# Peptides against a protein of PDB entry 3B8E: the designs that were tried, part 10

Target 1, 230 residues: chain A of PDB entry 3B8E
Amino acid sequence: PFLIFIIANIPLPLGTVTILCIDLGTDMVPAISLAYEQAESDIMKRQPRNPKTDKLVNEQLISMAYGQIGMIQALGGFFTYFVILAENGFLPIHLLGLRVNWDDRWINDVEDSYGQQWTYEQRKIVEFTCHTPFFVTIVVVQWADLVICKTRRNSVFQQGMKNKILIFGLFEETALAAFLSYCPGMGVALRMYPLKPTWWFCAFPYSLLIFVYDEVRKLIIRRRPGGWVE

## One batch from the design tools (peptide; made by RFdiffusion4, then SolubleMPNN)

Design b1_p9_1_s1 (from b1_p9_1, 7 letters changed)
Fold by OpenDDE base, seed 1:
Structure b1_p9_1_s1 (fold): chain B 230 residues (1-230), chain A 9 residues (1-9)
Amino acid sequence: as target 1 above (230 residues)
Amino acid sequence: LKLVEEARA
């Protein structure tokens, strides 16, 4: 997100506070919950890892986590960002290079895609209105991320949802997201303005995409062990 | 302002 902010010179899509809330707030309990996950049903049929040759974190895992899933997450966040700004008169093409004027408090006549002039205060309101849905989008896609992380090879349907700590983590991160989004004063304290409940659903297609993508990946791995998809 | 309010509402 920050790289695109720099390269495209768009208004800030995700604030530093929201990033901290993700990294330290919503993601911690879910991540810890994975330590309580049961072993995959076929674990006794697998060869033990060779500690000298098999890395705990291999290139395939990094590619999957950051190169594939992380990109889908970023796309989900940016989708909500662009939709909100477009609904407020700022089409995606118009946002390119707009940051300099957007962030200048002395420019109060920044035009949107329809020729409407926006004051600095109005621009900051819509910017901070984007931060919360971006944050919520990340939480919603993290549901899928956490669920797919339950297994390396087996389907989630084979593994089941028996980890109560993981289920608690999903509720905790959702409750925290709701708290940060709707608690009075969060707009002032965290620059997180409240969002319509409908914005929670904007991320659902991406969450589903992540889930389906991983299930298909795991299916391919089960059918063709040692493939490039592993 | 109306658009911003509509985005929040």
Scores: peptide ipSAE 0.007, ipTM 0.424, DockQ to the pose 0.032; fails the geometry check
Fold by OpenDDE base, seed 4:
Structure b1_p9_1_s1 (fold): chain B 230 residues (1-230), chain A 9 residues (1-9)
Amino acid sequence: as target 1 above (230 residues)
Amino acid sequence: LKLVEEARA
């Protein structure tokens, strides 16, 4: 999010505080919960890894987690961001290069895509309005991410949801997202303004996409061991 | 203003 903010000079899609809430609040507990996930049924049938040569976190896993899934998460967040801004009169094309004028408090006549002028205060309201649904989108996408990360090869339907700590983590991050989204004072404290509950559903297609993507990937791995998709 | 309010509501 921040990289695109810098490169494209768009209004800030996700605040620093929200990023910290993701990294420390929503990601940490679920990530720790994965350490307690039951081994895949096929892993226990494999020979023990050589701890000197076999890395627990290999380049493929890093590429999947940070390259592929992370990119889909970012796309989901940006989709929500662009939808909200478009509904507020700012089409995606108009946002390119707008940051300089957007962040200038002395410019109170920034035009949207329809010629409506926006004061600095109004612009900051809509910007901070975008932070909450972006955050919520990340959380909803992380539901799928966390679920698919339970296993490397087995389908979720095969592995099941046996890790109670992981399930608790999903509820915890969801509760945190709801708290940060709807608790009074979050707009002032965290620059996260409350949104309509309908915005929670904006992320669902991306969550589903991640889920389907990974299930298909795992299916291919199971059917074609040693394929490029592994 | 209405659009901003609708985004909040």
Scores: peptide ipSAE 0.008, ipTM 0.438, DockQ to the pose 0.033; fails the geometry check
Fold by OpenDDE base, seed 2:
Structure b1_p9_1_s1 (fold): chain B 230 residues (1-230), chain A 9 residues (1-9)
Amino acid sequence: as target 1 above (230 residues)
Amino acid sequence: LKLVEEARA
């Protein structure tokens, strides 16, 4: 998000505080929960890794986790961001290069895509209203990300949801997201304005996409062991 | 302007 903010010079899509809430708040318990995940059902049928050649965390796994899935997560967040701004008169193309004038408190006549003038106060309300839905979007896609991380090869349907700590983590991150989104004073403290409950559903297509994408990947691995997708 | 109006209400 921050890279696109700098490169495209758009209004800030996700605040620094919200990023910290993701990295330190919502992700910690879920990440720890993965340490308690059951071994894959077929793991004992595999040959032991060669410790001289086989890395525990290889470039392919890193590329999958931080490249492909990370890009889908970012896309989900930006989708929510662009939808909110478009509903408020700012089309995506109009946002390019707008940050300089957007952040200038002395400019109170920034025009949207329809010629409506926006004061600094109005612009900041819209900006901070984007932060919370972006954050919630990330949490919703994290549901899928956490679930797919249960296994490397087996389907989640084969593995099941037996990890009680992981289930607890999903509830915890959701409860924390709701708390940060709706608790009084969060707009002042965290620049996270309350969002309509309907915005929670904006990320669902992306969460589903992540889940389906990974299940298809795992299916390919099961059918073609040693392939480029492993 | 929907979100701005709602934030002011």
Scores: peptide ipSAE 0.009, ipTM 0.516, DockQ to the pose 0.033
Fold by OpenDDE base, seed 3:
Structure b1_p9_1_s1 (fold): chain B 230 residues (1-230), chain A 9 residues (1-9)
Amino acid sequence: as target 1 above (230 residues)
Amino acid sequence: LKLVEEARA
C-alpha cells in the first residue's frame, strides 16, 4: 500500500496502525496454527532436507508467498480502495497525483471526477473510510492464503480441514476484524471508520482466485513433479 | 458521497 501511495501519489489506502493490526493481530494466530498442521501423505516420499545447503525458507517459497500470492492480495485491497473512492466520486485516474492536494488542509475545494468540491474534512473521512474495508479485504484474502498454506503439494481436499487450531485462527482473525471495524472509537483510535456489511464480500472473488490458483498449481505439481511451478 | 454521509450520521 505505501509503495503505491508514494509512487502514484494517491490518497493513503491503508494506515500504519491498520497494518500493525494485521501483522500483530489478525495474522498471529493463523500463522501459529500452521505449526500444528498434519503432515502431508507424501512427506515420507520426499528426500530429507540437507541442512547445509537447503534452507527452510527458499526463494521459491518467498516468490510464492510474497510474489504471486502477495500480488493477488494487493490487487484485492486496491480493488476495494478504488471501488470505494469511485463510489464517492473519485475515479482511479483522478487519484493519480491527487495526494498533494488531498493532504493539504488549506485546500477545501478539491474537485472529484464529477466536479464536486470536497473539503479537507470530507476527504479525510473518505480516506479513513477506505482503511477499514481495505483491512477487511486483506483478512478475507488471508482466509484463502491460510488454507492454501496447509499443504505444499496435496490439495486441500486431500488434506482436509482437521486442524482445529487453524479453524480457530480463521474465526479469531474474522472476529478481530469485525471488532476493529465496528467497535466505537476505532475511527479516532485507528482511523478505521465503520464498514458497510457489503464490503465484506468485495474481496471474495480474490479469495476464490487465490484458492483456485493454488489448487491448480498443486495439481500441476502432482502431475508433473519437478516442474517450474514447484 | 454515500459513505461520507453515513460516516457523519
Scores: peptide ipSAE 0.006, ipTM 0.447, DockQ to the pose 0.035

Design b1_p9_1_s2 (from b1_p9_1, 6 letters changed)
Fold by OpenDDE base, seed 5:
Structure b1_p9_1_s2 (fold): chain B 230 residues (1-230), chain A 9 residues (1-9)
Amino acid sequence: as target 1 above (230 residues)
Amino acid sequence: LELVKKAAA
């Protein structure tokens, strides 16, 4: 979010508060739940890691987590952001370079893509209205991310959903996201304005994409061991 | 990991 905010000079897509709510709120229990995951059925058939050459965090893991899955998650968030702004009269092309005037409290006549003028207060309301759906989008794509992290090689369908702590984590993060989004006073306290229930569905295609992408990756690894995908 | 996703986005 912040890199595109700086490079493209667009209105802030995700606030600092929402970032903290993800890092310290929704992601904690899910991350801990992975420690309780059952070993994969083939674990004893794999050679042990060489502690001198093989890192726990390697380039492949970084590429998968940040370069692949992380980018799909970011695209999901930005899709929600652009849809909300477009519904409020700001087309994506009009947002490029708009930040300078958008963040200026003394400019009360910022035009949208249709020539409607927006006051500073109105602009900040729509900006903060984007933050909560972006946050919720991240939670929804994290469902898929957590589920794919259950295994390295086996399909989730082979592993099953037996980890009760992981299931609890999925419900907890969703309940927390709903609480932060809809509890009275969150708009004042956290600048998290309520979102329409329909915005929860904007992330579903991306969540499905993450799941399918990883299952296909794992299928390729199982069929062609020792490939560049492993 | 999530911080970098958020920084990149």
Scores: peptide ipSAE 0.013, ipTM 0.525, DockQ to the pose 0.040; fails the geometry check
Fold by OpenDDE base, seed 1:
Structure b1_p9_1_s2 (fold): chain B 230 residues (1-230), chain A 9 residues (1-9)
Amino acid sequence: as target 1 above (230 residues)
Amino acid sequence: LELVKKAAA
């Protein structure tokens, strides 16, 4: 979000506080839960990692994490952002270059795509109204990300959902996201205004896409070991 | 952080 915020000069799609809530709040318990995951059924049939040649974080892991899954997650967040702003009169094309006037406190007549004028206070309410659904969108796509991280090669359907700590993590991150989104005073304290319950569903297609994409990837790896997709 | 960095990218 921050690179697009700089390059496209759009209103801030995700606030610093919401980023901190993800990194320090919603991601911690899920990440720890992976330490309690059962070994894959074929782990004893695989050669041990060579600690001298095989990196823990290899180019392939970086490509999957950053280049593929992370980009899908980013697209999910931006989709939610653009939909909210479009529902408030700001079409995506109109947002390009708007940041300078958007963030100027002295400009109280910023026009939307329909010629409606927006005060600074109204614009900031809409901006902060985007931050919470963007945050929730990240949490929803993280459900899929956490589930796909259970295995490297086996399908999640082969591994199963036996890790109770991971299941607890999914509930915890969701409950925390709901708390931060709907608790009275969060708008003042965290600049996280409450979202309509319907915004939780905006991320579901992207969460499903992440899950299906990784299951297909793992299926290809199982059928064609040593392929470029591995 | 990585998800957010990616979303922020």
Scores: peptide ipSAE 0.008, ipTM 0.504, DockQ to the pose 0.040; fails the geometry check
Fold by OpenDDE base, seed 3:
Structure b1_p9_1_s2 (fold): chain B 230 residues (1-230), chain A 9 residues (1-9)
Amino acid sequence: as target 1 above (230 residues)
Amino acid sequence: LELVKKAAA
């Protein structure tokens, strides 16, 4: 989000407070829950890691986490962002370079794609209106991310959903996301304005895409051990 | 699909 905010000079897609709510709020219990995951059925067929040569975080893990899954998550968030701004009169092409005028409190006549003028206050309301749905979008795609992280090679259908702490984490992150989105005063305290319930569904295609993508990847790895996909 | 259609329009 922040990288595209700088490069494209668009209005801020995701606020710093909302990022902290993800990193320190919704993702904590899910991340901890992975420590309690049952070992894969083939773990004893793998050689132990050599602590001198084998990194815990390798290029394959970085490619999977940031290059594949992280990119799909970012696309999901930006999709939600662009839809909300388009519904408020700002088409995606009009957002390019708009940040400079958008963030200037002395400019009260910023035009949207339809020639409607927006005051600084109105622009900040719509910006903060984007932050909560972007946050919720990330939580929804994190459901899929957490589920796919249960295994490296086996399908989730082979592994099953036996980790009660992981299931609790999915409910906890969802409940926390709902609390942060709808609790009175969160708009003032966190700049997280309440979202329409329909925005929760905006990320579902991306969450499904992440899940299907990883299951297909794992299927390819199982069928072709030692391939370029591993 | 309707949201995707709205964003692609």
Scores: peptide ipSAE 0.000, ipTM 0.346, DockQ to the pose 0.024
Fold by OpenDDE base, seed 4:
Structure b1_p9_1_s2 (fold): chain B 230 residues (1-230), chain A 9 residues (1-9)
Amino acid sequence: as target 1 above (230 residues)
Amino acid sequence: LELVKKAAA
């Protein structure tokens, strides 16, 4: 989000506070829960990792986590961002380069795509209105991300949802996201304005895409061991 | 890493 904010000079899609809420709030319990995940059924059939040659974090894992899943997550967030701004009169093409004028508190006549003028205060309300749905979008795609992280090779359907701590983590992060989104005063305290409940669904296609993508990946790995996908 | 991922995203 922040790189595109800089490169495209668009209004800030996700605030620093919301990023911190994701990294320190919603992701902590889910991440810890993975330590309690049951070993994959074939784990004892695999050769031990050579700690000198086989990195815990290899290029494949980085590519999967950041290059693939991370990109889908980012696309989901940006989709929500662009939809919200479009519903408020700012089409995606109009957002390009708009940041300079958007963030200028002395400019109170920034035009939207329809010629409506927006005061600085109105623009900041819309911006902060985007931050919460973007945050929620990330939480929703993280459901899929967490679930796919349960296993490296086995399907989630093979592994099952037996990790009660992971299930708790999914509920906790969702409850925390709802709390941060809807608790009175969060708009003032965190610049997270409440979102319409419908915005929770904007990420669902992306969450499903992440899940299906990883399940297909794992299926390919299981059917073709030693392939380029592993 | 999630901070970097989300900062980069």
Scores: peptide ipSAE 0.013, ipTM 0.512, DockQ to the pose 0.042; fails the geometry check

Design b1_p9_1_s3 (from b1_p9_1, 7 letters changed)
Fold by OpenDDE base, seed 3:
Structure b1_p9_1_s3 (fold): chain B 230 residues (1-230), chain A 9 residues (1-9)
Amino acid sequence: as target 1 above (230 residues)
Amino acid sequence: LELVEKARE
């Protein structure tokens, strides 16, 4: 989100403090839970890793995590961001280059796509209103991301959901997200204004997309071992 | 982590 904020000069979609809450808050328990995941049924059928040549984190894993899944995750967040701003009168095309005027406290007549003028205070309310749904969108997408990370090759349906720590992690990150979103004072402390419950569902299509995408990928790997998709 | 996530998102 921050790169697009800089490149496109749009209003800040996700605050820095909110990003820290994701990294240090919502993602810690889920990440640790993966250490307790049951080995895949076919793990002993794979050749052992060569410690001298094979990395634990290879280019393929990085490409999957940050390239493919990361891009879908970002799209989900930005979709929510653009929808909220559009509902408040700012169409996506109008946001391009708007940051300079948006962040200027001395400009109190910034026009939206419909000619409505917005004061600085009003603009900041809308901006901070976007931060919380963006954050929640990330958490919802992370549900799918965590689940798909359980296995490299087997379907989640083959692996099952036996890892109780992972299940706990999903509830923990969701509860923490709800706490950060709705606790009084979070608007001042974290620039996270309360969101309508409907915004929790905005990310569901993207979460489903990630899940389906990875299941299809794994299916292809199972059917065509050694393919480029692996 | 913050920088990495900022780049990813």
Scores: peptide ipSAE 0.000, ipTM 0.358, DockQ to the pose 0.040; fails the geometry check
Fold by OpenDDE base, seed 1:
Structure b1_p9_1_s3 (fold): chain B 230 residues (1-230), chain A 9 residues (1-9)
Amino acid sequence: as target 1 above (230 residues)
Amino acid sequence: LELVEKARE
C-alpha cells in the first residue's frame, strides 16, 4: 500500500495507525493460535524433513505468503479504497498524481472527476473514511489467510476447525475491527471514521478467492507432488 | 459534503 502511495502519488489508502492496529491488534492472536494447530492428518505419510537442507521457511512459502496471498490482500484493500473514492467522485485514474494537491491544506478547490471542488477538510474526511474500510478489508481477508494457514498440504476440510484458539482469534480480530470502526472518538483518536456495514462485505469476494485459491493449490500439491505450486 | 456523508452511512 505504501509503495503504491509513493509511486502513484495517490491519497494515502491506509494510515500508519491502521497498520499498527493490524500488526499489533488483529494479527497477533491469530498468529499465536497457529501454534496450537494440530498436525496434518497425513503427516505420517510424508517423509521426515531433513533439518539440514529443508528450511521451515522456504522460498516457496515466502513466495506464497508475500508474493501471492499478500498481493491478493493488497488488491482487496485497494479495491475497497478505489470503490469508496469512486463513490465520492474520484475515479481511480483521477487519483494518480493527486496526492500533492490532496495533502496541501491551502488548496481548497481540488476537483474530482465530475468537477466538484473539495476543500482540504472534505478531502481528509473521505481519506480517513477509506482507512477504516481498508483495515476492515484486511481483517476479512485475514480470515481466509488464517484458515488456509492451518495446513500446508491438506485441505481445510480434511483438517477441520478444531483449533478453538484459532476460532477465538477470528472473533477477536473481528471484534477489534468493529470496535475500532464504530467506537465513538476513533475518528479523532485514530483517524478511523465509521464505515457502512456494507463495507464489511466488500472484501468477501477476495477472502473467498484466497480460500479457493489455496484449496486448489493444495489439491494440486496433493495430486502432483513436487510441482512449482508447492 | 453530501457524498462524503453518504460514504460514511
Scores: peptide ipSAE 0.000, ipTM 0.408, DockQ to the pose 0.032; fails the geometry check
Fold by OpenDDE base, seed 4:
Structure b1_p9_1_s3 (fold): chain B 230 residues (1-230), chain A 9 residues (1-9)
Amino acid sequence: as target 1 above (230 residues)
Amino acid sequence: LELVEKARE
């Protein structure tokens, strides 16, 4: 998100506080919960990892985490961001390079795609209105991310949802997201304005996409061991 | 965080 903010000079899609809430709030407990995940059913049938040659974090894992899943996650967030801004009169193309004028407090006549003029305060309201749905979108996508991270090879349907700590983590991050989104004063304190409940569903296609993508990947791995998809 | 804030300034 931040890279696109810099490169495209768009209004800030995700606030710093929301990033912190993701990294320290919503993601931490779920990530820790993975330490308690039940071993995959075939783990004892696999050859032990060679600690000298087999890295815990390899290029394939990094590529999957950051290059694939992370990109889909980012796309989900940006989709929500662009939809909200478009609904408020700012088409995606118009946002390119707009940051300079957007963040200028002295410019109170920034035009949207339809010629409507926006004051600085109005622009900040819509910006902060985007932060919450972006955050929620990330949380919803993270549901899928967390679930797919339960296993490297087995389907989630094979592994099941037996990790109570992981389930707790999913509820915790969702509850935190709801709290941050709807608690009075969050707009002032965290620059997170409340979102319409409908925005929670905006991320669902991306969450589903990640889930399906990973399940297909794992299916391919199971059918073709030693493939490049591992 | 500081980088984002600096980019806004």
Scores: peptide ipSAE 0.000, ipTM 0.277, DockQ to the pose 0.031
Fold by OpenDDE base, seed 2:
Structure b1_p9_1_s3 (fold): chain B 230 residues (1-230), chain A 9 residues (1-9)
Amino acid sequence: as target 1 above (230 residues)
Amino acid sequence: LELVEKARE
Protein backbone atom coordinates (compact mmCIF):
# COMPACT_ATOMS: atom_id res chain seq x y z
CA PRO B 1 0.00 0.00 0.00
CA PHE B 2 2.75 2.46 0.83
CA LEU B 3 4.63 1.68 -2.38
CA ILE B 4 1.49 2.34 -4.37
CA PHE B 5 1.05 5.56 -2.41
CA ILE B 6 4.54 6.67 -3.44
CA ILE B 7 4.56 5.40 -7.02
CA ALA B 8 1.04 6.43 -7.98
CA ASN B 9 1.03 9.61 -5.85
CA ILE B 10 -2.46 8.89 -4.56
CA PRO B 11 -3.99 10.22 -1.34
CA LEU B 12 -2.80 8.28 1.72
CA PRO B 13 -4.93 5.12 1.90
CA LEU B 14 -3.83 3.95 5.34
CA GLY B 15 -2.45 6.11 8.10
CA THR B 16 0.67 5.30 10.04
CA VAL B 17 -1.29 4.99 13.27
CA THR B 18 -3.69 2.51 11.72
CA ILE B 19 -0.77 0.42 10.51
CA LEU B 20 0.60 0.36 14.04
CA CYS B 21 -2.80 -0.64 15.40
CA ILE B 22 -2.86 -3.57 12.98
CA ASP B 23 0.68 -4.74 13.64
CA LEU B 24 0.71 -4.27 17.39
CA GLY B 25 -2.95 -4.38 18.33
CA THR B 26 -4.88 -6.79 16.16
CA ASP B 27 -2.15 -9.19 15.02
CA MET B 28 -0.31 -9.85 18.26
CA VAL B 29 -2.86 -11.95 20.16
CA PRO B 30 -3.83 -14.00 17.11
CA ALA B 31 -0.17 -14.66 16.32
CA ILE B 32 0.47 -15.86 19.87
CA SER B 33 -2.59 -18.08 19.63
CA LEU B 34 -0.99 -20.06 16.81
CA ALA B 35 1.64 -21.26 19.26
CA TYR B 36 -1.12 -23.17 21.02
CA GLU B 37 -2.57 -24.75 17.88
CA GLN B 38 -2.87 -28.51 17.94
CA ALA B 39 -0.67 -30.55 15.66
CA GLU B 40 -2.19 -31.70 12.41
CA SER B 41 -3.87 -35.08 12.66
CA ASP B 42 -1.50 -36.69 10.16
CA ILE B 43 1.76 -35.18 11.45
CA MET B 44 2.81 -38.37 13.25
CA LYS B 45 2.35 -40.34 10.03
CA ARG B 46 5.01 -38.27 8.28
CA GLN B 47 8.70 -39.01 8.33
CA PRO B 48 10.82 -36.91 10.66
CA ARG B 49 12.19 -33.72 9.20
CA ASN B 50 15.80 -33.86 8.11
CA PRO B 51 17.32 -30.88 9.94
CA LYS B 52 20.15 -30.63 7.42
CA THR B 53 18.01 -30.40 4.31
CA ASP B 54 14.55 -29.38 5.44
CA LYS B 55 13.97 -25.89 6.77
CA LEU B 56 11.40 -25.37 9.49
CA VAL B 57 10.03 -22.45 7.49
CA ASN B 58 10.57 -23.07 3.81
CA GLU B 59 10.48 -20.57 0.97
CA GLN B 60 7.09 -21.82 -0.15
CA LEU B 61 5.56 -21.12 3.24
CA ILE B 62 7.10 -17.65 3.29
CA SER B 63 5.82 -16.98 -0.21
CA MET B 64 2.31 -18.00 0.81
CA ALA B 65 2.23 -16.12 4.10
CA TYR B 66 3.95 -12.90 3.12
CA GLY B 67 3.58 -12.86 -0.64
CA GLN B 68 0.32 -14.25 -1.97
CA ILE B 69 -1.89 -13.83 1.10
CA GLY B 70 -0.33 -10.45 1.76
CA MET B 71 -1.16 -9.23 -1.71
CA ILE B 72 -4.78 -10.33 -1.33
CA GLN B 73 -5.00 -8.45 1.97
CA ALA B 74 -3.59 -5.31 0.40
CA LEU B 75 -5.97 -5.61 -2.54
CA GLY B 76 -8.88 -5.88 -0.13
CA GLY B 77 -7.83 -2.70 1.62
CA PHE B 78 -7.30 -0.81 -1.61
CA PHE B 79 -10.64 -1.98 -2.92
CA THR B 80 -12.35 -0.43 0.09
CA TYR B 81 -10.26 2.71 -0.33
CA PHE B 82 -11.18 3.13 -3.99
CA VAL B 83 -14.86 2.44 -3.32
CA ILE B 84 -15.02 5.13 -0.64
CA LEU B 85 -13.25 7.69 -2.78
CA ALA B 86 -15.37 6.84 -5.81
CA GLU B 87 -18.54 7.29 -3.75
CA ASN B 88 -17.23 10.72 -2.81
CA GLY B 89 -16.57 11.70 -6.41
CA PHE B 90 -12.95 10.61 -6.90
CA LEU B 91 -12.61 7.85 -9.46
CA PRO B 92 -9.46 5.67 -9.28
CA ILE B 93 -7.88 7.11 -12.43
CA HIS B 94 -8.36 10.64 -11.12
CA LEU B 95 -6.44 9.81 -7.95
CA LEU B 96 -3.22 9.15 -9.87
CA GLY B 97 -0.85 12.03 -9.26
CA LEU B 98 -3.41 13.86 -7.10
CA ARG B 99 -1.47 13.61 -3.81
CA VAL B 100 0.60 16.75 -4.36
CA ASN B 101 -2.47 18.94 -4.68
CA TRP B 102 -4.43 16.83 -2.19
CA ASP B 103 -1.96 17.44 0.62
CA ASP B 104 -1.49 21.14 -0.15
CA ARG B 105 -3.48 23.08 2.43
CA TRP B 106 -3.37 26.23 0.32
CA ILE B 107 -5.24 24.63 -2.57
CA ASN B 108 -8.93 24.69 -1.77
CA ASP B 109 -10.31 24.03 -5.23
CA VAL B 110 -9.15 20.50 -6.05
CA GLU B 111 -11.66 19.09 -8.48
CA ASP B 112 -13.08 15.60 -8.29
CA SER B 113 -13.97 13.45 -11.28
CA TYR B 114 -17.25 15.34 -11.67
CA GLY B 115 -15.90 18.87 -11.42
CA GLN B 116 -16.83 19.47 -7.79
CA GLN B 117 -14.26 21.54 -5.93
CA TRP B 118 -13.00 20.28 -2.59
CA THR B 119 -11.43 22.34 0.16
CA TYR B 120 -8.45 21.05 2.09
CA GLU B 121 -10.61 20.29 5.11
CA GLN B 122 -13.12 18.36 3.03
CA ARG B 123 -10.36 16.34 1.38
CA LYS B 124 -8.84 15.42 4.72
CA ILE B 125 -12.21 14.29 6.04
CA VAL B 126 -12.52 11.94 3.07
CA GLU B 127 -8.94 10.73 3.50
CA PHE B 128 -9.45 9.97 7.19
CA THR B 129 -12.77 8.35 6.35
CA CYS B 130 -10.76 5.84 4.31
CA HIS B 131 -8.41 4.92 7.16
CA THR B 132 -10.95 3.22 9.42
CA PRO B 133 -12.58 1.09 6.71
CA PHE B 134 -9.16 0.08 5.43
CA PHE B 135 -8.24 -1.00 8.95
CA VAL B 136 -11.49 -2.91 9.40
CA THR B 137 -11.00 -4.56 6.01
CA ILE B 138 -7.63 -5.84 7.12
CA VAL B 139 -9.14 -7.22 10.34
CA VAL B 140 -11.89 -9.04 8.47
CA VAL B 141 -9.36 -10.50 6.03
CA GLN B 142 -7.21 -11.51 8.99
CA TRP B 143 -10.05 -13.71 10.22
CA ALA B 144 -9.54 -15.92 7.21
CA ASP B 145 -5.76 -15.58 7.33
CA LEU B 146 -5.58 -16.68 10.95
CA VAL B 147 -7.90 -19.62 10.37
CA ILE B 148 -5.98 -20.88 7.33
CA CYS B 149 -2.69 -20.60 9.22
CA LYS B 150 -3.90 -23.25 11.67
CA THR B 151 -2.72 -25.97 9.33
CA ARG B 152 -0.21 -26.49 6.55
CA ARG B 153 -1.88 -29.42 4.85
CA ASN B 154 -5.14 -30.40 6.51
CA SER B 155 -8.37 -28.57 5.82
CA VAL B 156 -9.72 -26.36 8.58
CA PHE B 157 -12.71 -28.67 8.59
CA GLN B 158 -10.41 -31.58 9.36
CA GLN B 159 -8.45 -29.69 11.99
CA GLY B 160 -11.44 -28.05 13.63
CA MET B 161 -11.60 -24.96 15.82
CA LYS B 162 -10.37 -26.46 19.07
CA ASN B 163 -7.85 -23.76 19.95
CA LYS B 164 -9.74 -21.60 22.43
CA ILE B 165 -6.95 -19.03 22.47
CA LEU B 166 -7.26 -18.58 18.72
CA ILE B 167 -11.01 -18.13 19.05
CA PHE B 168 -10.38 -15.58 21.77
CA GLY B 169 -7.92 -13.83 19.48
CA LEU B 170 -10.55 -13.52 16.76
CA PHE B 171 -12.98 -11.94 19.20
CA GLU B 172 -10.30 -9.69 20.64
CA GLU B 173 -9.18 -8.28 17.30
CA THR B 174 -12.81 -7.74 16.29
CA ALA B 175 -13.59 -5.99 19.56
CA LEU B 176 -10.50 -3.83 19.19
CA ALA B 177 -11.48 -2.94 15.64
CA ALA B 178 -14.94 -1.93 16.83
CA PHE B 179 -13.47 0.08 19.70
CA LEU B 180 -11.02 1.97 17.49
CA SER B 181 -13.72 2.57 14.89
CA TYR B 182 -16.52 3.82 17.12
CA CYS B 183 -15.05 5.11 20.37
CA PRO B 184 -15.47 8.87 20.74
CA GLY B 185 -12.26 10.79 20.15
CA MET B 186 -10.65 8.25 17.83
CA GLY B 187 -11.04 10.62 14.92
CA VAL B 188 -8.94 13.21 16.72
CA ALA B 189 -6.51 10.86 18.41
CA LEU B 190 -5.92 8.32 15.64
CA ARG B 191 -7.41 10.02 12.57
CA MET B 192 -9.86 7.14 12.42
CA TYR B 193 -13.32 8.43 11.69
CA PRO B 194 -16.29 6.21 12.48
CA LEU B 195 -17.61 4.07 9.67
CA LYS B 196 -21.03 2.82 8.79
CA PRO B 197 -21.59 -0.83 9.69
CA THR B 198 -22.03 -1.62 6.00
CA TRP B 199 -18.30 -1.10 5.40
CA TRP B 200 -17.55 -4.23 7.40
CA PHE B 201 -19.06 -6.26 4.60
CA CYS B 202 -16.78 -4.83 1.91
CA ALA B 203 -14.00 -7.13 3.06
CA PHE B 204 -16.06 -10.32 3.09
CA PRO B 205 -15.43 -11.28 -0.54
CA TYR B 206 -11.69 -11.04 0.05
CA SER B 207 -11.88 -13.00 3.28
CA LEU B 208 -13.80 -15.69 1.45
CA LEU B 209 -11.31 -15.59 -1.42
CA ILE B 210 -8.39 -16.19 0.94
CA PHE B 211 -10.21 -19.03 2.65
CA VAL B 212 -11.20 -20.73 -0.59
CA TYR B 213 -7.77 -20.20 -2.11
CA ASP B 214 -6.01 -21.81 0.82
CA GLU B 215 -8.46 -24.70 1.08
CA VAL B 216 -7.93 -25.43 -2.62
CA ARG B 217 -4.17 -25.23 -2.12
CA LYS B 218 -4.33 -27.65 0.79
CA LEU B 219 -6.55 -29.97 -1.21
CA ILE B 220 -3.95 -30.04 -3.98
CA ILE B 221 -1.22 -30.78 -1.43
CA ARG B 222 -3.21 -33.71 -0.06
CA ARG B 223 -3.77 -35.11 -3.54
CA ARG B 224 -0.23 -34.46 -4.75
CA PRO B 225 2.21 -34.85 -1.86
CA GLY B 226 5.54 -33.14 -2.43
CA GLY B 227 4.12 -30.79 -5.02
CA TRP B 228 5.23 -27.22 -5.69
CA VAL B 229 2.29 -25.78 -3.71
CA GLU B 230 3.46 -27.22 -0.40
CA LEU A 1 5.47 -6.28 10.39
CA GLU A 2 3.64 -8.20 7.71
CA LEU A 3 1.27 -5.32 7.22
CA VAL A 4 4.14 -2.87 7.15
CA GLU A 5 5.82 -5.02 4.55
CA LYS A 6 2.56 -5.30 2.69
CA ALA A 7 2.13 -1.57 2.96
CA ARG A 8 5.57 -1.29 1.44
CA GLU A 9 4.57 -3.49 -1.42
Scores: peptide ipSAE 0.000, ipTM 0.358, DockQ to the pose 0.039; fails the geometry check

